# Designs tried in a protein design run: peptides against a protein of PDB entry 7AE7. Part 40

Target 1, 321 residues: chain A of PDB entry 7AE7
Amino acid sequence: KVYKDLREFLEVLEQEGQLIRVKEEVNPEPDIAAAGRAAANLGKNQPAVFFEKIKGYKYSVVTNVHGSWQNHALMLGLDKNTSTKDQFYELNRRWDKFPVPPNVVKREAAPCKENVIDKDINLFEILPLYRINEQDGGFYISKASVVTADPEYPDDFNKLNVGTYRIQVKDRDRVGIQALAMHDIAVQLEKAEAENKPLPIAITIGNNPLVTFMASTPVGYNQNEYEFVGALQDGVPMDIVKSDLYDHLYVPAGSEVVLEGHIIPRVRTVEGPFGEFPGSYSGARLQCEVKIDRITHRTNPIFENLYLGIPWTEIDYLMAL

## One batch from the design tools (peptide; made by RFdiffusion4, then SolubleMPNN)

Design b1_p12_2_s4 (from b1_p12_2, 7 letters changed)
Fold by OpenDDE base, seed 3:
Structure b1_p12_2_s4 (fold): chain B 321 residues (1-321), chain A 12 residues (1-12)
Amino acid sequence: as target 1 above (321 residues)
Amino acid sequence: SKNDELLKRGKE
């Protein structure tokens, strides 16, 4: 099984008994985090948790999508009871199919383009934001696939980077992003800042589960994550579409939400703290700031966010492979 | 809290 988007994967998770629907209205805090912890306490077979109604918001949240070995098996289109060993074997077998180039679809064929917001940007109208951990210094978007390019080689598709970064909401149209020196985005940002230029960025939320997986998996600077997604789909290309603001940035065609904007050059603002792991918080520090200039989204967008409860957490599964 | 202020500002 290959998935075009998050919605197709959530349907399969539900059919396989790996998704819990919360149909009653919940409070963003503490109910989302509490329900995630409750799901983690069900043992090793941790389901995704889908919140249909959130007080004070219009749209839904899903968490713990990658939160079990069963969910990982299903992500690969395998039986949910496939052993970890066999999952690793199959992953490695498919990895050798790299590169599998993506299909570039027309704007009209991309679900992420169904709705456009290009003025009066307000992230709180699109995303049901909440604190993931009690001691977090703000609201985080923790499971986004962030698209950037090399500003010196913008047309080199092999240098297009799709990565996962810690993103704190700073205002209606601003987010802080943690671009560490070990990340490819930091190399690209350094080049832009050397010339005092903005770095174009697309922050994509609610993707094909293999896009999210590859965005959390380090690859070479000259290797494209989308071409690995095609490999992990056993040779089936994924669908991408050109961003609205930038000719050189491509986003997953099926993204629930796409935040298009730029990293402001040579600006650093306070970000954090954030509970990256249970009982451990990274301190507050100066980080980059992104201005959001345009949003595209599917009708009734689903906010996919990371679960950070007790080990094994969703991040442990994303980084274990 | 900082979060409450941000949430209030975002929902206004």
Scores: peptide ipSAE 0.015, ipTM 0.470, DockQ to the pose 0.227
Fold by OpenDDE base, seed 2:
Structure b1_p12_2_s4 (fold): chain B 321 residues (1-321), chain A 12 residues (1-12)
Amino acid sequence: as target 1 above (321 residues)
Amino acid sequence: SKNDELLKRGKE
């Protein structure tokens, strides 16, 4: 089975007993994190947790989407009881199908384009933001697929990068992004900053689970993550759409939320701390700042965010691959 | 906290 978007995957997770739906209104803090920890305590078959109602927000949150081997099997369109060995075998078999180029769909066919916000941008109106860990220095978007291009080769699709980075909300229309030197985004940012130019960026939230998976999986600088998604879909292309602000940036057609903007050149602001692992916090550091210039989103967008708490965390599964 | 201020500012 191939998934067009997060919603199709969540439906399968629910059908397979791998999603808990919380129908009661919860407080963003501490209830989301607490419920995630409670779900992690259910044993090896950790379900996703879907929060329908969040106090003070309009939209829903889902967490722990990749938080078990069962969820991982289902992501690959396999039986949920497929052994880890067989999952890896199938993953490797499909990996060899790279590249599988994506389909570029028209704007009108892309669910991520259903709604547009281009004035008075307020992230708090679109995302049910909460502190993931009690000691976090702010609200984090921890499971975004961030799209950037090489400023020197903006039309080279092979240099289009889709990566996962730590993103802290800084203001209504600003986020900090952790662009480490080892990440492809840092190479692209260095080129832009050398010329004192903004780096175009699209921060995509709530994607096809294989997009999120590939965005968290290191690939070569000249390899496009979308072409791996098609490979992991056993040769079925994924659907992408052109960003609204930039002709050279493409986003998943089914994204729940797309934050389009730019990294401000040569600006660094305080970011952190963040609890990346249980009992481990990365200190506050000066990081890049993104100005959000446009938002597109699906009607009733689902905020997918990373579950962090007790082992095994969702990040452990994403990194175990 | 800065986070509380941000939340307040975001919801205003």
Scores: peptide ipSAE 0.027, ipTM 0.505, DockQ to the pose 0.226
Fold by OpenDDE base, seed 5:
Structure b1_p12_2_s4 (fold): chain B 321 residues (1-321), chain A 12 residues (1-12)
Amino acid sequence: as target 1 above (321 residues)
Amino acid sequence: SKNDELLKRGKE
């Protein structure tokens, strides 16, 4: 089975008993994190947790989407009881199908383009933001697939990078992004900053689960994550669409929310702390800042965010293979 | 907290 978007995957998770739907209104804090921890305490069969109603927000949150081996099996379109060994075998078998180029769909065919916000940008109107960990220095977007290109080779699709980075909300239209030197985005940013130019960026939220998986999986600088998604879909291309602001950036057609903007050159602002793991906080650092210039989103967008409660955390499953 | 201030600013 192949999923076009997060919604198709969530439907399967629910059908397979791997999603808990919280229908009651919850407080963003502490209820989201608390419910995530409660779900994690259910053992190895940890479900996703979908919050339909969040006090003070219009839209929903889902967490722990990748938070179990069962969810991981389902992501691969396998039986939920497929062993870790067999999942690994199948993943490796499919990996050899790389590259599988994505389909570029028309704007009108892309669900992520259903709604546009191009003025008075306010992230709090679109995303039910909350502290993931009690001691977090801010609100984090922790499960975004961030799209950037090489500014020297903007038309080289092989250099298009889709990665997962720590993103702190800084203002209504600003986020901090942790671009470490080892990340492909840092290479691209360095090139942009050398010329004192902004780096175009698309921060995509709520994707096809294999997009999120590949965005968290290191690949070569000259390898496109979307072509691996097609490989992991057993040779079925994924659907991408051109960003609204940039001809050379492509986003998943089914993204729940797309934040289009730019990294401000040579600007660094305080970011953090963030609880990357239970009891482990990375300190506050000066990090890059992104200005959000345009938002596209599906109607009634779902904010997918990481569960970072008790181990095993969702990140442990994303990095385990 | 700074977060509470940000949340207030974002919801205003």
Scores: peptide ipSAE 0.033, ipTM 0.598, DockQ to the pose 0.228
Fold by OpenDDE base, seed 4:
Structure b1_p12_2_s4 (fold): chain B 321 residues (1-321), chain A 12 residues (1-12)
Amino acid sequence: as target 1 above (321 residues)
Amino acid sequence: SKNDELLKRGKE
C-alpha cells in the first residue's frame, strides 16, 4: 500500500490497532506528553496517539506516528507483523529503485493548498503548540520536513533538500531552526548568507510517512529525498506541488501544513534547550531564524509532532533501518 | 515564563 498523505496512513494505523484516539479535551501541557508516555508504556507495539481536542486550540495533534516497528512496517505498506529483518530487506530492495521522480501536481489538486493564510500569520492558530518536555525552552515543531534548495543552483532538483531540523517557535510568524554544519541546509544557508540573501524555505508538517522517514534519513547532497520516497513506495511516484512563494521549491501535495518563508540572513537568536535528547537535536544556542510569509494548510490540519520521553523514541525507529 | 508569554501573545 502507498499513502498519499498522513491521513491515509493514520486511517491504516487505526484500522490495524496502531492508533489510539483521545477524544476527550486535553491540556496541551502536560497531557500530550503524558498520554504519549502512557502509550509508550503499552509495550513494543506502541501506537500513534491522536488528540482530537486540545484546550485553547482548534486543531488536532498526532504523535508517535513512527513510534514502533509495527508502524514502520505499515509505513512500508507491509503487514504490521513483518519482522524487522524483512522490513530491512524490503527497504533495501526498494532503495535500489532510486531514483523514482515525483509527480508534480497542479495547485488545485494539492490538498495542502485548501486554505491560505498570507496576512496576520499566527502559528498558534494553526498548530496546537506545546512543550514536548517540561524543560524545553519553547514550543517545538520537531517532525517537520523542511524543504530548501541550493541558491546557486535553484533549478537543480537533485540539490533540493528535504530534511528534519529542530524548529522552535519564536513568535506568531517566526521560528528558530537548527541548521548544523552537518546538514545540507547549512551548506545552502551558507551560500545565501555569503550574499546576505534570504534562503527560501518551506516547512512542511504532517506528511506521507515516507517523506518524514526520508527527511530524517541522510542522503547525498545531490540526491533528492522525494525520489527516494518514490523508491520506497516500490516505484510509485509521490505527489509534490510547487510552493506558492517559490518556483524552485516543491512540497508534498498532501502536507497538513506548509509554512513558507525565508531564513533571515546573518541573524542568530537564542534557541533551546530542547529536551534531553542528544544527537541530531543537540547544538549551539544561537540558531537561525525563519520568517513565515505564507501558510497553506488542509482543512482541519493535523499537527504531527515527535514523541519524546522514554527510550525508543520515534527517532530511534526512523533511524533504525 | 517566556513560553507562557509567547503562548499568550500567540493566542491574542
Scores: peptide ipSAE 0.030, ipTM 0.621, DockQ to the pose 0.227

Design b1_p12_3_s1 (from b1_p12_3, 5 letters changed)
Fold by OpenDDE base, seed 1:
Structure b1_p12_3_s1 (fold): chain B 321 residues (1-321), chain A 12 residues (1-12)
Amino acid sequence: as target 1 above (321 residues)
Amino acid sequence: MSPEELKKKALA
């Protein structure tokens, strides 16, 4: 089975008993993190947790989407009881199908374009933001697939980068992003900053689970993560759409939320702390700042965010393959 | 600004 978006995957997780739906209104803090920890304590078959109603917010949150080997099997369209070994063999077999070019769909055909916000941008109206860990220095977006391109080669689709970075909300329309020197985004930002130009960026939230997986998987600078998604879909292309602000940036057609904007050149602001691992906080650091200039989103967008709790955490599964 | 102050400012 291939999934077009997060919603199709969540439907399968629910059908397979790998999703808990919380229908009662919860407090963003501490209830989301507490319920995630409680779900993780259910053993090896850790379900996703879907929060339908969050006090003070309009929209829903889902967490722990990749948080088990059963969920990984289902992501690959396999039986949920497929062994880790067989999942690995199938993953490797499909990896050899690279490249599988994506389909570029029209704007009108892309669910991520259902709604537009281009004025009075407020991230808190669209995303039910909460502290993932009790001692986090802010609200984090931890499972975004961040799209950037090489500013010297904007039309080279092979240099389009889709990566996962730690993102802290700084204001209604600003986020900090952790772009480390080892990341492809840092190379692209260096080129933009050399000319004192903004780096165009699209921060995509709530994607096809294979997009989220590939955004967390390092690939070569001249390899496109979307072409690996097609390979992992056993040769079925994924659907992408042009961003609204930038002709050279393509986003998953099915994204729940797309934050379009730019990295402000030569600006660094304090980001952190963040609890990346249980009992371990990364210190505060100077990081890049993104101005959000436009939001597109599906009607009733789902905020997918990382579960961080007792090992094995969702990040352990995303990095284990 | 604390996260709580930021949220309060954003939703005011």
Scores: peptide ipSAE 0.489, ipTM 0.947, DockQ to the pose 0.816
Fold by OpenDDE base, seed 2:
Structure b1_p12_3_s1 (fold): chain B 321 residues (1-321), chain A 12 residues (1-12)
Amino acid sequence: as target 1 above (321 residues)
Amino acid sequence: MSPEELKKKALA
């Protein structure tokens, strides 16, 4: 089984008993985090949790999508009871199929282009933002696949980076992004900042689960994560579409939300703290700031966000692979 | 600005 988008995966999770649907209205705090912790306490078969109604917001939240070995097996299109050993065997077998180039679809064929916001940008109108942890210094987008390119080689598809970074909401149209020196985005940002130029960026939310997986998996600077997604789909190309603002940036065609903008050169603002692990907060630091210039989104976009709670956390599964 | 103040300002 191959998934075009998050929605197809959520349907399979629900069919397989690996999704809890919360139909009653919840408070974004503390109910989302509390329900995630409750789901984690169900043992080894940790389901995703889908919140249909969030008080004060228009759209839904899903969390813990990658939060179990069953969910991971299903992501690979395997039986949910496939052993961890067999999952790793299959993952490695498929990895050797790299590269599998993505299919570039037309704008009109991309679900992420169904709606456009190009003025009066307000992230709170599109994303049901909440504090993941009680002591978080702000609202975080913790499961985005962030697309950037090499500013010296913008047309080199092999240097197109899709990574996962900690993103704090700073304003209606601004986010802080943690671009550490070990991340490919930091190399690209350094080049842009050397010339005092903005770095083009697309922050994509609610993706094909293999996109989210690959964005969280370190690859070489000259390797494209989308070509690994095709490999992990057993040779089936994924669908990508050109960004609206930038000819050289491509986003997953099925993304729930795409935030297009730029990293402001040589600007650093306070970001954090954030509870990355239970009882462990990364302190406040000066981080990069992104201006959001355009949003595209699916109708009734689903905000996929990371579950952070009692181990095993969703991040433990994403990093264990 | 607190997260609560930011949210209030953004949704006002």
Scores: peptide ipSAE 0.506, ipTM 0.951, DockQ to the pose 0.853
Fold by OpenDDE base, seed 3:
Structure b1_p12_3_s1 (fold): chain B 321 residues (1-321), chain A 12 residues (1-12)
Amino acid sequence: as target 1 above (321 residues)
Amino acid sequence: MSPEELKKKALA
């Protein structure tokens, strides 16, 4: 099976017994993290956890979407009981189908364009933000697929980067982003900052699970993650759409939320601490800052965020493939 | 600003 969006995948997870739906109202802290830890204690078949109602917020949260080998099998459209060995074999077989170019759809056909916010931007009205770890220095967006381009080659689709980065919410319309030197976004930012120009950015949340997987998988600077998504869909192209602010940035057509904006050139602000692993906190550092200028979102958007409980965590599964 | 203060400011 191929999935158009997160919602189609969550439906399959629920049908396969790999999703727990929490229908009662929860407190964002500590209940989301506590339920994630409880799900991790269910053994090898760790389900996704979907929270329908969160106190003080309008919308839902889902966690642990990639949090088991069963969920990874289903992501590949395989039987949930497919062995890890056979999952790796199938992933490698499909990898050789690269490149599979995406379909560019019209704005009117893209679910991520159902609603627009272009004034009075407030991330807390759209995302049910919470601390992932009790000692985190802020609210984090930890499963975003971040889209940037090469400022020197903005029309070169092969240089369009879709990556996963640590993102801390700093204000209603500001986020900090960790752009490490080993990431393609750091190369692109260096080029923009050399000219004292903003770097255009689209932060996409709640995607097709293969988009999230590929955004977490390092590829070559001249390789497009969307063309690998098509390969991992066994040759079926994924659907993308132009961003509203930038003609050269394309986002997944089915994204739950798209935050469009720019990295502010030569600005660094304090970010962290963050509990990347149980008992391990990365210290506070000076990191880049993004201004959010526009939001597009699906009606009743689902906030997909990372589970960082007891090992094996969701990040361990995303990095193991 | 603490995360709690930021949230309170944003949702006020």
Scores: peptide ipSAE 0.509, ipTM 0.951, DockQ to the pose 0.823
Fold by OpenDDE base, seed 4:
Structure b1_p12_3_s1 (fold): chain B 321 residues (1-321), chain A 12 residues (1-12)
Amino acid sequence: as target 1 above (321 residues)
Amino acid sequence: MSPEELKKKALA
């Protein structure tokens, strides 16, 4: 089984008993985190948790999508009871199929283009934002696949980076992003900032689960994560579409939300703290800031966000494969 | 600005 988008994956998770649907209205805080913890306490078969109604917001949240070995098996299109060993075997077998180039679809064929917001941008109208941890310094987008390119080689598809970075909401149309020196985005940002130029960026939320997985998996600077997604789909290309603002940035065609904008050159603002691990907060740091210039989104977009609770956390599974 | 203040401002 190959998934075009998050929705197809959530459907399979639900069919396989690996998704809990919360239909009653919840408070963003503390109920999302509390329900996530409750789901984590169900043992090794941790389901995704889908919140249909969130007080004060229009749209839904899903958490813990990658939060179990069963979910990872299903992500690979395997039986949910596939052993961890066999999952790793299959992952490695498929990895050798790299590169599998993506299909570039037309704008009209891309679900992420169903709706456009190009004025009066307000992230809070599109994303049901909440504090993941009680002591977080802000609202985080913690499971986005962030697309950037090398500003010196914008047409080199091999240098297109799809990564996962900590993103703090700073305003209606601004986010802080943690670009650490070891991340490919930091290399690209350094090049842009050397010339005092903005770095084009697309922050994609609610993707094909293999996109999210690959965005969290370190690859070489000259390797495209989308070509690995195709490999992990056992040779089936994934669908990508051009961003609206940038011809050189491609986003997953099925993304729930795409935030298009730019990293403001040489601007640093306070970001954090964030509870990356239970009981461990990264301190506040000066981080770069993104201006959001355009949003495209699916109708009734689902905000996929990371579950951070008691170990094992969703991040542990994302890093374990 | 606190997260709560930001949210309040954004949804006002």
Scores: peptide ipSAE 0.530, ipTM 0.953, DockQ to the pose 0.850

Design b1_p12_3_s2 (from b1_p12_3, 6 letters changed)
Fold by OpenDDE base, seed 5:
Order: sequence, then C-alpha cells, then structure tokens
Structure b1_p12_3_s2 (fold): chain B 321 residues (1-321), chain A 12 residues (1-12)
Amino acid sequence: as target 1 above (321 residues)
Amino acid sequence: MSPEELLKEALS
C-alpha cells in the first residue's frame, strides 16, 4: 500500500490497532506528553496517539506516528507483524529503485493548498503548540520536513534537500532552526550567507510517512529525498507541488501545513534548551532564524509532532532504519 | 481523567 498523505496512513494505523484516538479535550501541557509516555509504556506495539481536541487550540495533534516497528512495517505498506529483518530486506530492495522522480501536481490538486495565510501570520492559530518536555525552552516543531535548495544551483532538482531539523517557535511568524555543519541545509545556508541573501525555505508538517522517514535519513547532497520516497513506495512516484513563494521549492502535495519563508542571513538568535533525549537537554545556542512569510494548510490541519518521552523514542525508530 | 486513564478508555 502507498499513502498519499498523513491522513491515509493514520487511517491504516487506526484500522490496524496502531493508533489511539483521544476524543476528550486535553491540556497541551502536560497531557500530550503524558499520554505519549503512557502509550510508550504499553509495550512493543506502541501506537500513535491522536488528540482530537486541545484546550485553547482549534486543531488536532498526532504523536508517535513512527513509534514502533509495527508502524514502520505499515509505513512500508507491509503487514504490521513483518519482522524487522524482513522490513530491512524490503527497504533495501526498494532502495535500489532510486531514483523514482516525483509527480508534480497542479496547485488545485494539492491538499496542502486548501487554505492560505499571507498576512497577520500567527503559528499559534494553525499549530497546537506545546512543550514536548517540561524543561524545554519553548515550543518545538520536531517532525517537520524542511525543504531548501542550493542557492548557486536553484534549478538543480538533485540538490533540493528535504531534511529534519530542530525548530523552535520564536514568535508568531518566526522560528529558530538548528542547521548543523553536517547537514545539507548548512551548506546551502553558507552559500546564501556568503552573499548576504536569504535562503528560501519551506517547513512542511504532517506528511506522507515515507517523506518524514526520508527527511530523517541522510542521503547524498546531490540526491533528492523525494526520489527515494518513490523508491520506497516500490516505484510509485510521490506527489509534490510547487511552493507558492519560490519556483524552485517543491513541497509534498499532501502536507497538513506548509510554512514558507526564508532564513534571515547572518542573524543568530538564542534557541533551546530542548530535551532531545529523556533526561538530556541540549544547551541554549545561537541558531538561525526563519521568517515565515506564507502558510498554506489543509482544512483542519493535523499537527504531527515527535514523541520523546521515554526510550525507545520515536526518533530512535526513525534513525534505526 | 489522567492521560493514562484517557488512553485506557480509548483502548478499551
């Protein structure tokens, strides 16, 4: 099975008993994190947790989407009881199908374009933001697939990068992003900053689970993650759409939320701390700042965020393959 | 209900 978006995957997770739906209104803090921990304590078959109602917010949150081997099997369109060995075998088999170029769909066909916000941007109106860990220095978007291009070669699709980075909400229309030197985004940012130019960016939230997986999987600088998604879909192309602000940036057509903007050149602001692992906080550091200039989103967007409450964390599963 | 109780109810 191939998934067009997060919603199709969540439907399968629910059908397979790998998603818990919380229908009662919860407090963003501490209830989301606490429920995530409770789900993780259910054993090896850790379900995703979908919160339908969050106090003070209009929209829903889902966590722990990739939080088990069963969920990974389902992500690959396999039986949920597929062994880890067989999952790896199938992953490797499909990996050899690279590249599978994505389909570029029309704007009108892309669910992520259903709604547009281009003025008075307030991230808190679109995303039910909460502290993942009690001691976090702010609200994090921890499971976004971030799209950037090489500013020297903006039309080179092979240099289009889709990566996962730590993103702290800094203001209504600003986020901090951790662009480490080892990340492809850092290379692209360095090129932009050398010319004192903004780096175009699209922060995509709530994607096809294979997009999220590939965004968390290191690939070559000249390899496009979308072409790997197609490979992992066993040769079925994924659907992408042109960003609204930038001709050279493409986002998943089915994204729940797309934050379009730019990394401000040569600006660094305090970011952190963040509890990357239980009991381990990264210190506050100066990080890049993104100005959000436009939001597109699906009607009733689902905020997908990481579960980081107890080991094995969702990130452990994302990095294990 | 605690988040744990909410989760139990949902599993039920």
Scores: peptide ipSAE 0.043, ipTM 0.767, DockQ to the pose 0.030
Fold by OpenDDE base, seed 3:
Structure b1_p12_3_s2 (fold): chain B 321 residues (1-321), chain A 12 residues (1-12)
Amino acid sequence: as target 1 above (321 residues)
Amino acid sequence: MSPEELLKEALS
């Protein structure tokens, strides 16, 4: 099975008994985190948790999408009971199919383009934001696939980077982003800041589960994550579309939400703290700031966010492969 | 029921 988007994957998770749907209205805090902790008590067979109604918000949240070996098997289109060993074998076999170039679809064919917000940007109207941990210094977007390019080679598709970074909401149209020196985005930002230029960025939320997986998997600077997604789909290309603001940035066609904007050059603001692991908080630091200039989204967008409760957490599964 | 209680019930 190959998935076009998050919704097709959630349907399969539900059919396979790997998704729990909460239909009653919940408080964003503490109910989402509490339900995540309850799901973690299932040990190795943790389901995704889908919250249909969140008090004070219009849209839904899903957590723990990658939170078990069963979910990882289903992500690869395998039987949910496929052993970890056989999952690794199949992943390695498919990895050798790289590169599988994506299909570029027309704007009219991309579900992520169904709705546009280009004025009065307010992230709280489109995302049901909540504190993941009680002691967090703010709201985090922890499962975004962030798209950037090399400013020196903007048209080189092999240098297009799709990565996962810690993102804190700073204002209605501002986010902080942690760009560490070991990340490809840091190299690209350094080039832009040397010329005092903004770095174009697209922050994509609620993707095909293999996009999220590859965005969390380090690859070479001259390797495109979308071409690995095609390989992991056993040779089936994924669908991408041009961003609205930038001809050189491509986003997953099926993204639930796309935040388009720029990293402000040579600006650093306070970010954190954040509970990256249970009982471990990273301190407050000066980090980069992104201005959001345009949003595109599917009708009734689903906010996919990371569960960081009790080990094994979703991040542990994403990093284990 | 709380979401935690609903989840526990659904998982029992």
Scores: peptide ipSAE 0.025, ipTM 0.708, DockQ to the pose 0.028
Fold by OpenDDE base, seed 2:
Structure b1_p12_3_s2 (fold): chain B 321 residues (1-321), chain A 12 residues (1-12)
Amino acid sequence: as target 1 above (321 residues)
Amino acid sequence: MSPEELLKEALS
């Protein structure tokens, strides 16, 4: 089984008993985090949790999408009871199929383009934002696939980077992003900042689960994560579409929300703290700031966010692979 | 408790 988007994966999770749907209205705090912790306490068969109604918001939230070995097996299109050993075997077998180039679809064929916001941008109108941990310094977007390119080689598709970074909401149209020196985005940002130029960026939320997986998996600077997604789909290309603002940035065609903007050159603002692990907070630091210039989104977008809580957390599964 | 019951308890 290959998934075009998050929605197809959530349907399979639900069919396989690996998704709990919360139909009652919940408070964004503390209910989302509390329910996530409760789901994590269910043992080895940790389901995703889908919140249909969040008080004060229009749209839904899903958490813990990658939060179990069963969910991971299903992500690979395998039986949910496939052993960890066999999952790794299959992952490695498919990895060797790299590169599998993506299919570039037309704008009119991309679900992420169904709606556009190009003025009076307010992230709170599109994303049901909440504090993941009680001591977090703000609202985080923790499961985004962030797309950037090399500013010296913008047309080199092999240098197109899709990565996962810690993103704090700073304002209605601004986010802080943690671009560490070990991340490919930091190399690209350094080049842009050397010339005092903005770095074009697309922050994509609610993707094909293999996109999210690959965005969290370190690859070479000259390797495109989308070409690995095709490999992990056993040779089936994924669908991408050109961003609206930038000819050289491509986003997953099925993304629930795409935040298009730029990293402001040579600006650093306070970001954090954030509870990355139970009992461990990364302190407040000066981080890069992104201005959001355009949003595209699916109708009734689903906000996929990371579950963080008592081990085993979703991040433990994403990093254990 | 079922997963649904655990979630209901956590949301109470």
Scores: peptide ipSAE 0.026, ipTM 0.711, DockQ to the pose 0.029
Fold by OpenDDE base, seed 4:
Structure b1_p12_3_s2 (fold): chain B 321 residues (1-321), chain A 12 residues (1-12)
Amino acid sequence: as target 1 above (321 residues)
Amino acid sequence: MSPEELLKEALS
């Protein structure tokens, strides 16, 4: 099984008993985090948790999508009971199929383009934002696949980076992004900032689960994560589409939400703290700031966000493969 | 209902 988008994956998770649907209205805080913890306490078969109704918001949240070995098996299109060993075997076998170039689809064929917001941008109208941890310094988008390119080689598809970075919401149309020196985005940002130029960025939320997985998996600077997604789909190309603002940035065609904008050159603002690990908060730091210039989104977009609760956390599974 | 109760209901 290959998934075109998050929704197809969530459907399979639900069919396989690996998704809990919360139909009653919840409070963003503390209910989302508390429900996530409760789901984590169900043992090894941790389901995704889908919140249909969130007080004060229009749209839904899903957490813990990658939160179990069963979910990872299903992500690979395997039986949910596939052993960890066999999952790793299959992952490695498929990895050798790299590169599998993606299909570039037309704008009209891309679900992420169903709706456009290009004025009066308000992230809170699109994303049901909440504190993941009680002591977080703000609202985080923690499971986005962030697309950037090398500003010196914008047409080099091999240098297109799809990575996962912690993103703090700063304003209606601004987010902070943690670009650490070891991340490919930091290399690209350094090049842009050397010229005092904005770095084009597309922050994609709610993707094909293999996109999210690959965005969290370190690859070479000259390797495209989308080509690995195709490999992990056992040779089936994934679908990508051009961003609206930038011809050289491609986003997953099925993304729930795409935040298009730019990293403001040489601007640093306070970001954090964030509870990356239970009981461990990274201190407040000066981080980059992104201006959101355009949003595209699916109708009734699902906000996929990371569950950070008791170990094993979703991030542990993402890093374990 | 508590989130725990909501989950219990969803699992029942």
Scores: peptide ipSAE 0.032, ipTM 0.755, DockQ to the pose 0.031

